# Peptides against a protein of PDB entry 8RAJ, part 26

Target 1, 54 residues: chain A of PDB entry 8RAJ
Amino acid sequence: LPAENEDPDKAVVDLHRSPPKTKDPDLTPSGIIAKVKAGDMTQETARELLLAMR

## One batch from the design tools (peptide; aimed at target 1 S30 L51)

Design b2_p28_4_s2 (made by RFdiffusion4, then SolubleMPNN; from b2_p28_4, 18 letters changed)
Fold by OpenDDE base, seed 2:
Structure b2_p28_4_s2 (fold): chain B 54 residues (1-54), chain A 28 residues (1-28)
Amino acid sequence: as target 1 above (54 residues)
Amino acid sequence: SAVERELEELRRREEEERRRREERRRRE
């Protein structure tokens, strides 16, 4: 049985896709709330960070 | 904001838990 020619064109890893800037998931409004729920951040610090993001 | 409401709810829950802890300590 002929080995199915794996199309060489599927290996174009677009090296020009800037890696999705890992927006620090910890600096999203949802990440801040998750840290407060985990006890890793105070509500005061969370409030200040969320105000600075407006 | 949805984020402000979630923070206000968290604050309210912590204040209610603190009150419950203080009430428990007054009954012991």
Scores: peptide ipSAE 0.148, ipTM 0.613, DockQ to the pose 0.173
OpenDDE base, seeds 1, 3, 4, 5: peptide ipSAE 0.138, 0.141, 0.138, 0.132; ipTM 0.608, 0.626, 0.600, 0.603

Design b2_p28_4_s3 (made by RFdiffusion4, then SolubleMPNN; from b2_p28_4, 18 letters changed)
Fold by OpenDDE base, seed 1:
Structure b2_p28_4_s3 (fold): chain B 54 residues (1-54), chain A 28 residues (1-28)
Amino acid sequence: as target 1 above (54 residues)
Amino acid sequence: SRVEKELEELEKREEEERRRRELEELLR
């Protein structure tokens, strides 16, 4: 799916479907924490994403 | 690493939120 048309409010990062693209600002360590701070991501999902990047 | 730093920040936030809830419960 072209990354250009996912409504930012609907980008549920499914860890099982989309490996973290290191180029996606939303999937960078700082992008993840920014989404948590904004309320756009759960702490649990953020933890799982960050652990997968470790 | 950058990832480890963000994990530590998340853990810190979770702990701060837990402590806040515990204090709010004790003061209720």
Scores: peptide ipSAE 0.408, ipTM 0.815, DockQ to the pose 0.282
OpenDDE base, seeds 2, 3, 4, 5: peptide ipSAE 0.403, 0.407, 0.408, 0.406; ipTM 0.816, 0.816, 0.817, 0.817

Design b2_p28_4_s4 (made by RFdiffusion4, then SolubleMPNN; from b2_p28_4, 16 letters changed)
Fold by OpenDDE base, seed 3:
Structure b2_p28_4_s4 (fold): chain B 54 residues (1-54), chain A 28 residues (1-28)
Amino acid sequence: as target 1 above (54 residues)
Amino acid sequence: SEVEEELRRLREEEEKRREEEERRRELE
């Protein structure tokens, strides 16, 4: 039985793999911005967290 | 993650502030 050599180059790593939606909305850049707008977070803390996620 | 630890610290500080405010209101 000829095992057809499937070309290894067709592992199209879908570069559009959306970053795993952090299950915690509070840990997203959008969640941090939402906390600042609610008054639950300082702008300084939000800046530090957003820089650490970069 | 460092982000999760900082978010935990902020929650703990908010809880302590709330407990202190509640204790102040019980003494007035």
Scores: peptide ipSAE 0.141, ipTM 0.613, DockQ to the pose 0.110
OpenDDE base, seeds 1, 2, 4, 5: peptide ipSAE 0.119, 0.148, 0.140, 0.136; ipTM 0.602, 0.637, 0.649, 0.617; seed 2 fails the geometry check

Design b2_p28_5 (made by RFdiffusion4)
Pose (drawn by RFdiffusion4):
Structure b2_p28_5 (pose): chain A 54 residues (1-54), chain P 28 residues (1-28)
Amino acid sequence: as target 1 above (54 residues)
Amino acid sequence: EEELEEEEKEFLEEHKEEIEERKKELEE
């Protein structure tokens, strides 16, 4: 509900910003398997990263 | 385990350009 909402002329275009990056661009396959074995990553995401590195 | 990680790192350095091309193919 628009109680005390911003102006109707589409002012203040600085919202909807994403959070900072929390990823590394390069890894070893052994490191991918280690992340799954540690429960820190799903087999789905791990397989996706290995398909990009093979 | 340490020797295997070193070998994997050397192999990845040798095939770096091929890996970058492969990533671009996956993005398409």

Design b2_p28_5_s1 (made by RFdiffusion4, then SolubleMPNN; from b2_p28_5, 11 letters changed)
Fold by OpenDDE base, seed 3:
Structure b2_p28_5_s1 (fold): chain B 54 residues (1-54), chain A 28 residues (1-28)
Amino acid sequence: as target 1 above (54 residues)
Amino acid sequence: KEEEIKREKEYLEKNKEKIEERRKKLEE
């Protein structure tokens, strides 16, 4: 299986050009907020993720 | 899932400065 060397620079470029198309829908700003509301994520972790996406 | 969130958090924090610099350059 080719190691998906997802070039870390590509995900940084995508963070600027579009809200990161996090392949994981749970890591979108809306997905993070939904996880906090469901009790699956702490408010602190959500705040740090959302601040890193700014 | 918690380990994936932790890895993504660390990735976003490490690249935050590059993110802010490129955002500033797009606003000029």
Scores: peptide ipSAE 0.167, ipTM 0.659, DockQ to the pose 0.049
OpenDDE base, seeds 1, 2, 4, 5: peptide ipSAE 0.156, 0.150, 0.143, 0.167; ipTM 0.651, 0.642, 0.648, 0.670

Design b2_p28_5_s2 (made by RFdiffusion4, then SolubleMPNN; from b2_p28_5, 14 letters changed)
Fold by OpenDDE base, seed 5:
Structure b2_p28_5_s2 (fold): chain B 54 residues (1-54), chain A 28 residues (1-28)
Amino acid sequence: as target 1 above (54 residues)
Amino acid sequence: MEEEIEEERKKLEERKEEIRKKREELKK
């Protein structure tokens, strides 16, 4: 029976996995700022969202 | 939510004041 060498390297959760680029352009820091500028979002809601991303 | 309501209240007060100023200017 071939011992399946479970490559221990698959468990390196790359801590450098860039936070999933929010595929929603509307939830990026730039998208949030654009919504505020368009009047589609309040400044406070934008502040709360930007703080939650930090 | 409370802070968002406060910002909306502030914007509504500023807009009411602008309308008041415009009405005072139109009476001169």
Scores: peptide ipSAE 0.121, ipTM 0.603, DockQ to the pose 0.024
OpenDDE base, seeds 1, 2, 3, 4: peptide ipSAE 0.084, 0.117, 0.093, 0.115; ipTM 0.576, 0.620, 0.580, 0.614

Design b2_p28_5_s3 (made by RFdiffusion4, then SolubleMPNN; from b2_p28_5, 14 letters changed)
Fold by OpenDDE base, seed 5:
Structure b2_p28_5_s3 (fold): chain B 54 residues (1-54), chain A 28 residues (1-28)
Amino acid sequence: as target 1 above (54 residues)
Amino acid sequence: KEEEIKKEIEELEKRKEEIKERREELKK
């Protein structure tokens, strides 16, 4: 049986790959909506932020 | 994602109008 040469280069987790920018949970569409529902954000600011994500 | 964002904008705009109407009613 041919040993599948698992390419050892696929195991290099690029440590220089910036950690996936922890999208500020407060700046996600769901986070923005949650802030508006909580009264911590105006609907106008939420509209502008959501439009900027389009 | 775009359709979800559009839906949420529409819900926010609707709620903005409802709050405006309630504020106008409370001033009468």
Scores: peptide ipSAE 0.089, ipTM 0.608, DockQ to the pose 0.039
OpenDDE base, seeds 1, 2, 3, 4: peptide ipSAE 0.081, 0.040, 0.062, 0.080; ipTM 0.573, 0.501, 0.542, 0.591

Design b2_p28_5_s4 (made by RFdiffusion4, then SolubleMPNN; from b2_p28_5, 10 letters changed)
Fold by OpenDDE base, seed 5:
Structure b2_p28_5_s4 (fold): chain B 54 residues (1-54), chain A 28 residues (1-28)
Amino acid sequence: as target 1 above (54 residues)
Amino acid sequence: AEEEIRREIEELEERKEEIERRKKELKE
């Protein structure tokens, strides 16, 4: 019986691999805090955004 | 991540209160 060379290199490229969420560096916890420290964001807006990440 | 977010919120709240205190003191 010929050994079927199942080419193992059909690694199913999981097309459903969500693109690495480019966490907008500006919407990371550290990015939000950096914007507040720079004066580019209010503390209230930062609090709301951080609470939405919980 | 949740503990970090909680700490960052606490630091922002403390800083808000400090700014509000200083604004009050400058108006007295």
Scores: peptide ipSAE 0.100, ipTM 0.610, DockQ to the pose 0.043
OpenDDE base, seeds 1, 2, 3, 4: peptide ipSAE 0.099, 0.100, 0.096, 0.100; ipTM 0.597, 0.608, 0.597, 0.602

Design b2_p28_6_s2 (made by RFdiffusion4, then SolubleMPNN; its pose is not in this set)
Fold by OpenDDE base, seed 4:
Structure b2_p28_6_s2 (fold): chain B 54 residues (1-54), chain A 28 residues (1-28)
Amino acid sequence: as target 1 above (54 residues)
Amino acid sequence: EEERRRRREEEEREIERMLREAEEERRR
């Protein structure tokens, strides 16, 4: 089935390299940003994790 | 090498923007 429905308003942080498909949604770039918004992660830890996915 | 440097610098600025926006949203 063609994947119709990437909602363009969900900021798919397409860091121009798809991170290795982590089976853990919490370890995706979007999951990390969601934890920062929830107050469950510091900006510093989130920065380190996002930089390590490069 | 220059293209790889530019891409890394752009991705860093993007990460820093998103983290700033996420914190600003958490503080409202």
Scores: peptide ipSAE 0.530, ipTM 0.885, DockQ to the pose 0.030
OpenDDE base, seeds 1, 2, 3, 5: peptide ipSAE 0.529, 0.529, 0.528, 0.526; ipTM 0.884, 0.884, 0.884, 0.883

Design b2_p28_6_s3 (made by RFdiffusion4, then SolubleMPNN; its pose is not in this set)
Fold by OpenDDE base, seed 1:
Structure b2_p28_6_s3 (fold): chain B 54 residues (1-54), chain A 28 residues (1-28)
Amino acid sequence: as target 1 above (54 residues)
Amino acid sequence: MEEEEERRREEEEEVERLLREAEEERRR
Protein backbone atom coordinates (compact mmCIF):
# COMPACT_ATOMS: atom_id res chain seq x y z
CA LEU B 1 0.00 0.00 0.00
CA PRO B 2 1.42 3.45 -0.84
CA ALA B 3 1.71 5.18 2.53
CA GLU B 4 -0.25 8.36 1.82
CA ASN B 5 1.07 11.85 2.68
CA GLU B 6 0.21 11.75 6.41
CA ASP B 7 1.47 14.39 8.84
CA PRO B 8 4.93 13.98 10.51
CA ASP B 9 3.02 12.82 13.63
CA LYS B 10 1.93 9.61 11.78
CA ALA B 11 5.22 8.65 10.12
CA VAL B 12 5.64 5.35 11.96
CA VAL B 13 8.93 4.62 10.28
CA ASP B 14 8.96 0.89 10.04
CA LEU B 15 12.57 0.32 8.89
CA HIS B 16 11.50 -3.25 7.97
CA ARG B 17 8.92 -1.93 5.48
CA SER B 18 9.78 -1.16 1.87
CA PRO B 19 10.34 2.61 1.96
CA PRO B 20 6.97 4.31 1.62
CA LYS B 21 7.14 6.69 -1.35
CA THR B 22 7.72 9.67 0.91
CA LYS B 23 7.93 12.70 -1.38
CA ASP B 24 11.09 13.56 0.59
CA PRO B 25 13.38 10.46 0.63
CA ASP B 26 15.74 12.75 2.57
CA LEU B 27 13.32 12.86 5.55
CA THR B 28 13.16 9.08 6.04
CA PRO B 29 15.27 7.69 8.93
CA SER B 30 17.39 5.90 6.31
CA GLY B 31 17.71 9.20 4.41
CA ILE B 32 18.62 11.08 7.62
CA ILE B 33 21.20 8.41 8.56
CA ALA B 34 22.61 8.50 5.02
CA LYS B 35 23.04 12.31 5.30
CA VAL B 36 24.75 12.00 8.70
CA LYS B 37 27.11 9.31 7.32
CA ALA B 38 27.83 11.56 4.30
CA GLY B 39 28.59 14.53 6.62
CA ASP B 40 25.66 16.49 5.08
CA MET B 41 23.74 16.56 8.40
CA THR B 42 24.77 16.98 12.04
CA GLN B 43 23.93 14.26 14.58
CA GLU B 44 22.00 16.91 16.57
CA THR B 45 19.74 17.79 13.62
CA ALA B 46 19.29 14.08 12.91
CA ARG B 47 18.27 13.45 16.57
CA GLU B 48 15.74 16.31 16.47
CA LEU B 49 14.23 15.05 13.20
CA LEU B 50 14.06 11.43 14.42
CA LEU B 51 12.39 12.57 17.68
CA ALA B 52 9.83 14.61 15.72
CA MET B 53 8.97 11.47 13.67
CA ARG B 54 8.37 9.27 16.76
CA MET A 1 19.92 -10.10 0.46
CA GLU A 2 22.29 -10.58 3.42
CA GLU A 3 24.16 -7.26 2.78
CA GLU A 4 20.83 -5.38 2.54
CA GLU A 5 19.58 -6.94 5.80
CA GLU A 6 22.91 -6.11 7.49
CA ARG A 7 22.66 -2.50 6.24
CA ARG A 8 19.07 -2.25 7.58
CA ARG A 9 20.15 -3.60 10.99
CA GLU A 10 23.04 -1.10 11.09
CA GLU A 11 20.60 1.71 10.15
CA GLU A 12 18.16 0.55 12.90
CA GLU A 13 20.95 0.41 15.50
CA GLU A 14 22.08 3.92 14.42
CA VAL A 15 18.48 5.26 14.67
CA GLU A 16 18.01 3.65 18.11
CA ARG A 17 21.36 5.14 19.24
CA LEU A 18 20.44 8.63 18.00
CA LEU A 19 16.95 8.40 19.59
CA ARG A 20 18.45 7.24 22.92
CA GLU A 21 21.00 10.08 22.89
CA ALA A 22 18.25 12.60 22.04
CA GLU A 23 15.98 11.28 24.83
CA GLU A 24 18.92 11.44 27.28
CA GLU A 25 19.76 15.02 26.18
CA ARG A 26 16.08 16.10 26.45
CA ARG A 27 15.97 14.57 29.98
CA ARG A 28 18.93 16.62 31.20
Scores: peptide ipSAE 0.194, ipTM 0.716, DockQ to the pose 0.573
OpenDDE base, seeds 2, 3, 4, 5: peptide ipSAE 0.190, 0.190, 0.189, 0.189; ipTM 0.722, 0.722, 0.723, 0.718

Design b2_p28_6_s4 (made by RFdiffusion4, then SolubleMPNN; its pose is not in this set)
Fold by OpenDDE base, seed 5:
Structure b2_p28_6_s4 (fold): chain B 54 residues (1-54), chain A 28 residues (1-28)
Amino acid sequence: as target 1 above (54 residues)
Amino acid sequence: SAAAERRRREEEEEVERLLREAEEERRR
């Protein structure tokens, strides 16, 4: 089972997978954008995560 | 479906806007 707490920079995001129901506030769309603003996440990783949530 | 493809493009464009705004804010 993919851990609900995987480091998003290490997570292989499959865009064809059902969106992960994360309860982690850092993996919400707002949390991902906040990490990009802080410089803690790349735009590429953030793009993949945000697209996989749909 | 052409409707599903339009939604995918609109969704991609939204993500690209959000990421651009986040980068612009990081650079201020």
Scores: peptide ipSAE 0.507, ipTM 0.874, DockQ to the pose 0.043
OpenDDE base, seeds 1, 2, 3, 4: peptide ipSAE 0.498, 0.497, 0.503, 0.176; ipTM 0.872, 0.873, 0.874, 0.708

Design b2_p28_7_s1 (made by RFdiffusion4, then SolubleMPNN; its pose is not in this set)
Fold by OpenDDE base, seed 2:
Parts: structure tokens; C-alpha cells; sequence
Structure b2_p28_7_s1 (fold): chain B 54 residues (1-54), chain A 28 residues (1-28)
């Protein structure tokens, strides 16, 4: 039986696997800050959201 | 979380300084 060359390089667990895509990129801490800098969110609302995630 | 709150507070202070500088230039 031919030994299937299982390429041992498939075991590179991509340590750069982005954390599970929170379905709303807009509700991430970085997404909230980006909205404030764009003028799409008030600083007060951003602070409240960030405190609620703590 | 503590870093993101600091970044928001620093950004507000930058806006306030820019608004004060614009108002000052209009009064000169």
C-alpha cells in the first residue's frame, strides 16, 4: 500500500488565527475607537460601551 | 480595555485643544 505522504507542515497551527470574528467588527474595542475618530460615535457613548465590556 | 479608554480620553483632549486654538485664531 503506498504510504500517503501526509505533509507534516499541515500541523502549523496558525498562531495568527485572528480571534473568532466577533460578528460585529463595529462593537470591538478597536471598532468603537475607530468610530469615535471618524465622528460616527460620541466619546461618552464609546466610554459607556467600553466600560460595559470590562 | 484600560488602553482603549485612555485612547478615547486622549482623543477628546486633542479635540478640545483644537477647538480652543480655532476660537483663539477667530478672536485675534
Amino acid sequence: as target 1 above (54 residues)
Amino acid sequence: MAEELREVDEYEREIERKEEEELRKLLE
Scores: peptide ipSAE 0.104, ipTM 0.605, DockQ to the pose 0.072
OpenDDE base, seeds 1, 3, 4, 5: peptide ipSAE 0.104, 0.094, 0.099, 0.100; ipTM 0.607, 0.589, 0.598, 0.602

Design b2_p28_7_s2 (made by RFdiffusion4, then SolubleMPNN; its pose is not in this set)
Fold by OpenDDE base, seed 1:
Structure b2_p28_7_s2 (fold): chain B 54 residues (1-54), chain A 28 residues (1-28)
Amino acid sequence: as target 1 above (54 residues)
Amino acid sequence: MEEELREVEEYEKELEEKEEEERRKLLE
C-alpha cells in the first residue's frame, strides 16, 4: 500500500497576506492620476477610485 | 493618498480655468 504523502503544508492560508499591492500600475494612486492627465480617465472616476482606496 | 487627491483637485481647477478663459475669448 503506497502511503500517499499528502504534504499538509499547502493549506497555510497566509492570513498575513499583505493586501495584494495591486501590481497593476493602472490601479495605483499614481497610475490613476497618470490616466487622468492623459485623458484616459475622467476626474470623477479617478476621485471615486482614490476614495475607495482610503 | 491625500497628495494624490490634491493633484486631481489642482488639475480640475486648472482645466476649469482654461475652459473659462476659452469661454471668455469666445464672448469677446
Scores: peptide ipSAE 0.076, ipTM 0.542, DockQ to the pose 0.107
OpenDDE base, seeds 2, 3, 4, 5: peptide ipSAE 0.074, 0.072, 0.040, 0.038; ipTM 0.540, 0.536, 0.436, 0.429

Design b2_p28_7_s3 (made by RFdiffusion4, then SolubleMPNN; its pose is not in this set)
Fold by OpenDDE base, seed 3:
Structure b2_p28_7_s3 (fold): chain B 54 residues (1-54), chain A 28 residues (1-28)
Amino acid sequence: as target 1 above (54 residues)
Amino acid sequence: MEAEREEVERYERELEEEERRREEELEE
């Protein structure tokens, strides 16, 4: 198998890459609120997650 | 973004109102 020299500049995790838009519907503000209403998340954990999105 | 912020601010207000009601019910 040819060892393709992966350019070391492509292995630099772009620290300026916008955090992956959480495509996780469970981590949207509405998804968090839905989990609390379902009893699947505490109000405290929901508040902490919602504050971290501000 | 704006609608998501308004939803968060609404939810936080509803929690603070529920906590206050529970505190009032424990002081009676």
Scores: peptide ipSAE 0.114, ipTM 0.620, DockQ to the pose 0.135
OpenDDE base, seeds 1, 2, 4, 5: peptide ipSAE 0.106, 0.113, 0.108, 0.099; ipTM 0.620, 0.636, 0.619, 0.598; seed 5 fails the geometry check

Design b2_p28_7_s4 (made by RFdiffusion4, then SolubleMPNN; its pose is not in this set)
Fold by OpenDDE base, seed 1:
Structure b2_p28_7_s4 (fold): chain B 54 residues (1-54), chain A 28 residues (1-28)
Amino acid sequence: as target 1 above (54 residues)
Amino acid sequence: REKELEEVERYMEEIEREEEERRRRELE
């Protein structure tokens, strides 16, 4: 069974890196909201990311 | 797409309200 090593390091959005134009579902506005609801992201970090995508 | 934007806008307004209420409680 392939270990789903979701590298937790790929979920760390570097706020200084331009949001990768990566189709990473985790970096979509809906994916950011989902991470906050899961407790995997702070509301403050989510706000900063959503503002940077504006 | 319009529903996703509306969900984002509502969630940003909720965060901003909760942050304002938090800052108010920290200053009292």
Scores: peptide ipSAE 0.208, ipTM 0.705, DockQ to the pose 0.044
OpenDDE base, seeds 2, 3, 4, 5: peptide ipSAE 0.207, 0.207, 0.204, 0.198; ipTM 0.703, 0.700, 0.705, 0.689; seed 5 fails the geometry check

Design b2_p28_8_s1 (made by RFdiffusion4, then SolubleMPNN; its pose is not in this set)
Fold by OpenDDE base, seed 2:
Structure b2_p28_8_s1 (fold): chain B 54 residues (1-54), chain A 28 residues (1-28)
Amino acid sequence: as target 1 above (54 residues)
Amino acid sequence: DEKARENKEFLEEVEEELERKEAEEEAE
């Protein structure tokens, strides 16, 4: 019976993968505008968030 | 499309408010 050599070395969790720059894609100006267009955010909340990014 | 008009008016308002706040910050 061929032992399935599941090569355990493919779980190189690259611990040097720079933490995904957690720019929450939802908190970018473009992400906020996309949420308003989708109906997932009010214009008022979007305005407050966009003005607070300065 | 009414939603496209409302979203355009909102973006124009935000751009104007943004420009106003940039001018206030540059003048300080």
Scores: peptide ipSAE 0.235, ipTM 0.742, DockQ to the pose 0.129
OpenDDE base, seeds 1, 3, 4, 5: peptide ipSAE 0.235, 0.235, 0.232, 0.231; ipTM 0.741, 0.739, 0.738, 0.732

Design b2_p28_8_s2 (made by RFdiffusion4, then SolubleMPNN; its pose is not in this set)
Fold by OpenDDE base, seed 1:
Structure b2_p28_8_s2 (fold): chain B 54 residues (1-54), chain A 28 residues (1-28)
Amino acid sequence: as target 1 above (54 residues)
Amino acid sequence: MERERENAEFLEKVEKELKEKEEKEELE
């Protein structure tokens, strides 16, 4: 009885899966400003992040 | 009202600091 049931090809971890371009919407200038407006981020932390992105 | 003013003052401060950093980098 030939055991023909190794599909080894389903372990193609798609190395070409571009890391999901979840550019953390939270790390965009607009996302940082939105977090400050929501009260989820301090103005100081937002300032430091915005200055570090330049 | 208070949160909108605080957010406007924050944005003005950030825009000022970003501009001061730009003017500094253009002079170097």
Scores: peptide ipSAE 0.193, ipTM 0.710, DockQ to the pose 0.117
OpenDDE base, seeds 2, 3, 4, 5: peptide ipSAE 0.191, 0.191, 0.186, 0.172; ipTM 0.705, 0.703, 0.697, 0.670

Design b2_p28_8_s3 (made by RFdiffusion4, then SolubleMPNN; its pose is not in this set)
Fold by OpenDDE base, seed 4:
Structure b2_p28_8_s3 (fold): chain B 54 residues (1-54), chain A 28 residues (1-28)
Amino acid sequence: as target 1 above (54 residues)
Amino acid sequence: MEKEKENKEFLEEVEKELEEEEEEKELL
């Protein structure tokens, strides 16, 4: 009535699969700030977008 | 130099406004 065969390949279910943030990364507060810092967005447009998210 | 200062001041203002809004949401 033996024997052990330890299969040590317990699939690491990556429980850290961040839910797909289906938010356009370019339309997050951090994404807007990054675009202004890159020179790809004006401060005025960034303020309008950030205020529209409140 | 002027544009880099204005951009820094804007980013600091926006970061502060986002922090104040997060704090207001934790109080509800």
Scores: peptide ipSAE 0.169, ipTM 0.676, DockQ to the pose 0.116
OpenDDE base, seeds 1, 2, 3, 5: peptide ipSAE 0.164, 0.163, 0.158, 0.168; ipTM 0.665, 0.664, 0.653, 0.668

Design b2_p28_8_s4 (made by RFdiffusion4, then SolubleMPNN; its pose is not in this set)
Fold by OpenDDE base, seed 4:
Formats: structure tokens, sequence, C-alpha cells
Structure b2_p28_8_s4 (fold): chain B 54 residues (1-54), chain A 28 residues (1-28)
């Protein structure tokens, strides 16, 4: 009778894979300010986004 | 030169508004 060595190592569903915190670098306060400085965002849109983060 | 001034004036305005909101939240 061949002993079925079921390797138990395939059932660690790593539930602790924190979703990559893709903090969209573009949605950080620093990223918003960088877009305004580049001319890629208006001051008004940047203000509205910064206030909505509180 | 103009863009650096406009970016400074914007940062000063945002820092002022962020302070006014913190003061309003402390009065409730």
Amino acid sequence: as target 1 above (54 residues)
Amino acid sequence: MERERENREFLEEVEEELREEEEEELEE
C-alpha cells in the first residue's frame, strides 16, 4: 500500500496578505500638492480632495 | 518665479483652511 503523503502545506490561505496598500501616491496629501505644483491639478480640485480626507 | 509664488500662496491658503476647520471641530 503506497502511503499517501498528503503534503499539508497547500492550505495556508495567507489571510494576512494585507492587500498591497496601494495608497495611490496620487491620492495622498503630498501627491495632490505635487500634482498642483506640476500643473496637473487645479487648486480648487486639490482643496476639495484635501478637505474630503478629514 | 510666478509659479513658485502661486504654489506658496496656495499652500498658505490650504494650511489656513485646515486650521480654521480644526478650530471649528474643537468648539463643538
Scores: peptide ipSAE 0.185, ipTM 0.697, DockQ to the pose 0.106
OpenDDE base, seeds 1, 2, 3, 5: peptide ipSAE 0.177, 0.181, 0.182, 0.176; ipTM 0.672, 0.677, 0.680, 0.670

## One batch from the design tools (peptide; aimed at target 1 V36 A46 R47)

Design b2_p29_1 (made by RFdiffusion4)
Pose (drawn by RFdiffusion4):
Structure b2_p29_1 (pose): chain A 54 residues (1-54), chain P 29 residues (1-29)
Amino acid sequence: as target 1 above (54 residues)
Amino acid sequence: EEEEAEEKEEEAEEKEEEAEEALEELEEM
């Protein structure tokens, strides 16, 4: 509900910003398997990263 | 230069094999 909403002319275009990056671009396959074994990553995401590194 | 190129090819093949082995290990889980 638009109680005390912004102006109707589409002012204040500075919202919807994403959070900072929390990823590394390069890893060892051993490190991928270690992340799964630690429960810190899913087999789905691990397999996706290994398909990009093979 | 030829010896350096051969060493780089061998390192790349080893890295490929390691990644394939890791994929097989994920399938076994």

Design b2_p29_1_s1 (made by RFdiffusion4, then SolubleMPNN; from b2_p29_1, 15 letters changed)
Fold by OpenDDE base, seed 4:
Structure b2_p29_1_s1 (fold): chain B 54 residues (1-54), chain A 29 residues (1-29)
Amino acid sequence: as target 1 above (54 residues)
Amino acid sequence: MERREEEERRRRERRRREAEEALEELDRM
């Protein structure tokens, strides 16, 4: 019985995922840092959002 | 019109400064 090749390509993290549209139009730089400190946001996502505000 | 444009410019400049300060805080975590 040939072993089914499990396709290793299901781990393509879609690097074209549009930066997370913060559903909060009122998200401030201080509010981003507060979400990172609370564990509600990754440092990477916080960096992308702050760079877009510069 | 000039006063509203100046207030909007000052709001953008504050948000940029706060974003730069927040990036420096993030780089310390």
Scores: peptide ipSAE 0.562, ipTM 0.881, DockQ to the pose 0.726
OpenDDE base, seeds 1, 2, 3, 5: peptide ipSAE 0.558, 0.560, 0.560, 0.550; ipTM 0.881, 0.882, 0.882, 0.879

Design b2_p29_1_s2 (made by RFdiffusion4, then SolubleMPNN; from b2_p29_1, 12 letters changed)
Fold by OpenDDE base, seed 2:
Structure b2_p29_1_s2 (fold): chain B 54 residues (1-54), chain A 29 residues (1-29)
Amino acid sequence: as target 1 above (54 residues)
Amino acid sequence: MEEEERRRREEERRRREEAEEALEELDEM
């Protein structure tokens, strides 16, 4: 019996779906704190970014 | 119109509160 290759449902990349605004998770207050805790960001740079969000 | 403006103000307030809490956490490090 030939296995019917069910065509993988063409993921219709809806080009009219506004690109998910990748709210860069790295630019959220929690993402900034996570980068400081990981050593990937200085406390000074984190403070400047957080003050600009206030 | 009024509901969308309310939602925008609530999102802005929430982001400000989250930034204040993160500044307090940063001052404790």
Scores: peptide ipSAE 0.524, ipTM 0.858, DockQ to the pose 0.515
OpenDDE base, seeds 1, 3, 4, 5: peptide ipSAE 0.510, 0.513, 0.523, 0.512; ipTM 0.856, 0.859, 0.859, 0.858

Design b2_p29_1_s3 (made by RFdiffusion4, then SolubleMPNN; from b2_p29_1, 16 letters changed)
Fold by OpenDDE base, seed 4:
Structure b2_p29_1_s3 (fold): chain B 54 residues (1-54), chain A 29 residues (1-29)
Amino acid sequence: as target 1 above (54 residues)
Amino acid sequence: DEERREEEERRRAERRRRAEEALRELDAL
């Protein structure tokens, strides 16, 4: 029985996922620390942002 | 006008305190 072509192109990555509306969650000191703990922000960038809030 | 100034100063002082606490938490990571 010839294995006829299961088309691998049905991973339609929905490229129309609207970029998450970054409601910039008002960068709170706690929100900055949470981003660092999640790996979404460097400790250096977090330090600069927190110093600007002082 | 004085009560509004005192509330703004309280909000600024609280934000500063939270930023200083977060800087200490960052140094502990």
Scores: peptide ipSAE 0.561, ipTM 0.875, DockQ to the pose 0.616
OpenDDE base, seeds 1, 2, 3, 5: peptide ipSAE 0.542, 0.557, 0.539, 0.540; ipTM 0.875, 0.875, 0.873, 0.873

Design b2_p29_1_s4 (made by RFdiffusion4, then SolubleMPNN; from b2_p29_1, 13 letters changed)
Fold by OpenDDE base, seed 4:
Structure b2_p29_1_s4 (fold): chain B 54 residues (1-54), chain A 29 residues (1-29)
Amino acid sequence: as target 1 above (54 residues)
Amino acid sequence: DEEERERRRREEERRRREAEEALRELDEM
């Protein structure tokens, strides 16, 4: 004895990690289709982006 | 430069054709 408090607060998720500056390299038409096939983009969002490139 | 303007037009026309092809592929899914 005695109980040392294991402090559960060391999951400081660094919320200040700036999302990596993915310079989303201007999503090429092929890159948009690849994201849809991967499940990372909806068909609706892909359609809107591709229509804006016409 | 006329050459730089022609290069930009060819790049824009390529991107437009690739977008039109990708929209056809998306409509087949």
Scores: peptide ipSAE 0.552, ipTM 0.875, DockQ to the pose 0.678
OpenDDE base, seeds 1, 2, 3, 5: peptide ipSAE 0.531, 0.536, 0.539, 0.536; ipTM 0.873, 0.873, 0.875, 0.874

Design b2_p29_2 (made by RFdiffusion4; failed a check: too like the target's own chain)
Pose (drawn by RFdiffusion4):
Structure b2_p29_2 (pose): chain A 54 residues (1-54), chain P 29 residues (1-29)
Amino acid sequence: as target 1 above (54 residues)
Amino acid sequence: DLTPSGIIAKVKAGDMTQETAWELLLAMR
């Protein structure tokens, strides 16, 4: 509900920003398996990263 | 009985499928 909303002319275009990056671009396959064994990553995401590294 | 590193080496050599390699790794876990 638009109580006390911004101007109707599409002012203040500075919203919807993403959070900072929390990823590394390069890893060992052993490190991928270790992250799954630790419960810190899903088999889905781990397999996706290994398909990019093979 | 295999090492995880050995399973990875078999997969990179094409000697083992990814499915079989995941099954072996889960059995070792």

Design b2_p29_2_s1 (made by RFdiffusion4, then SolubleMPNN; from b2_p29_2, 11 letters changed; failed a check: too like the target's own chain)
Amino acid sequence: KITPSGIIALVLAGKLTQETARELLKELE

Design b2_p29_2_s2 (made by RFdiffusion4, then SolubleMPNN; from b2_p29_2, 9 letters changed; failed a check: too like the target's own chain)
Amino acid sequence: SLTPSGIIAMVLAGELTQETARELLKALA

Design b2_p29_2_s3 (made by RFdiffusion4, then SolubleMPNN; from b2_p29_2, 9 letters changed; failed a check: too like the target's own chain)
Amino acid sequence: SMTPSGIIALVLAGKLTQETARELLKAMF

Design b2_p29_2_s4 (made by RFdiffusion4, then SolubleMPNN; from b2_p29_2, 9 letters changed; failed a check: too like the target's own chain)
Amino acid sequence: SLTPSGIIALVLAGKLTQETARELLKALF

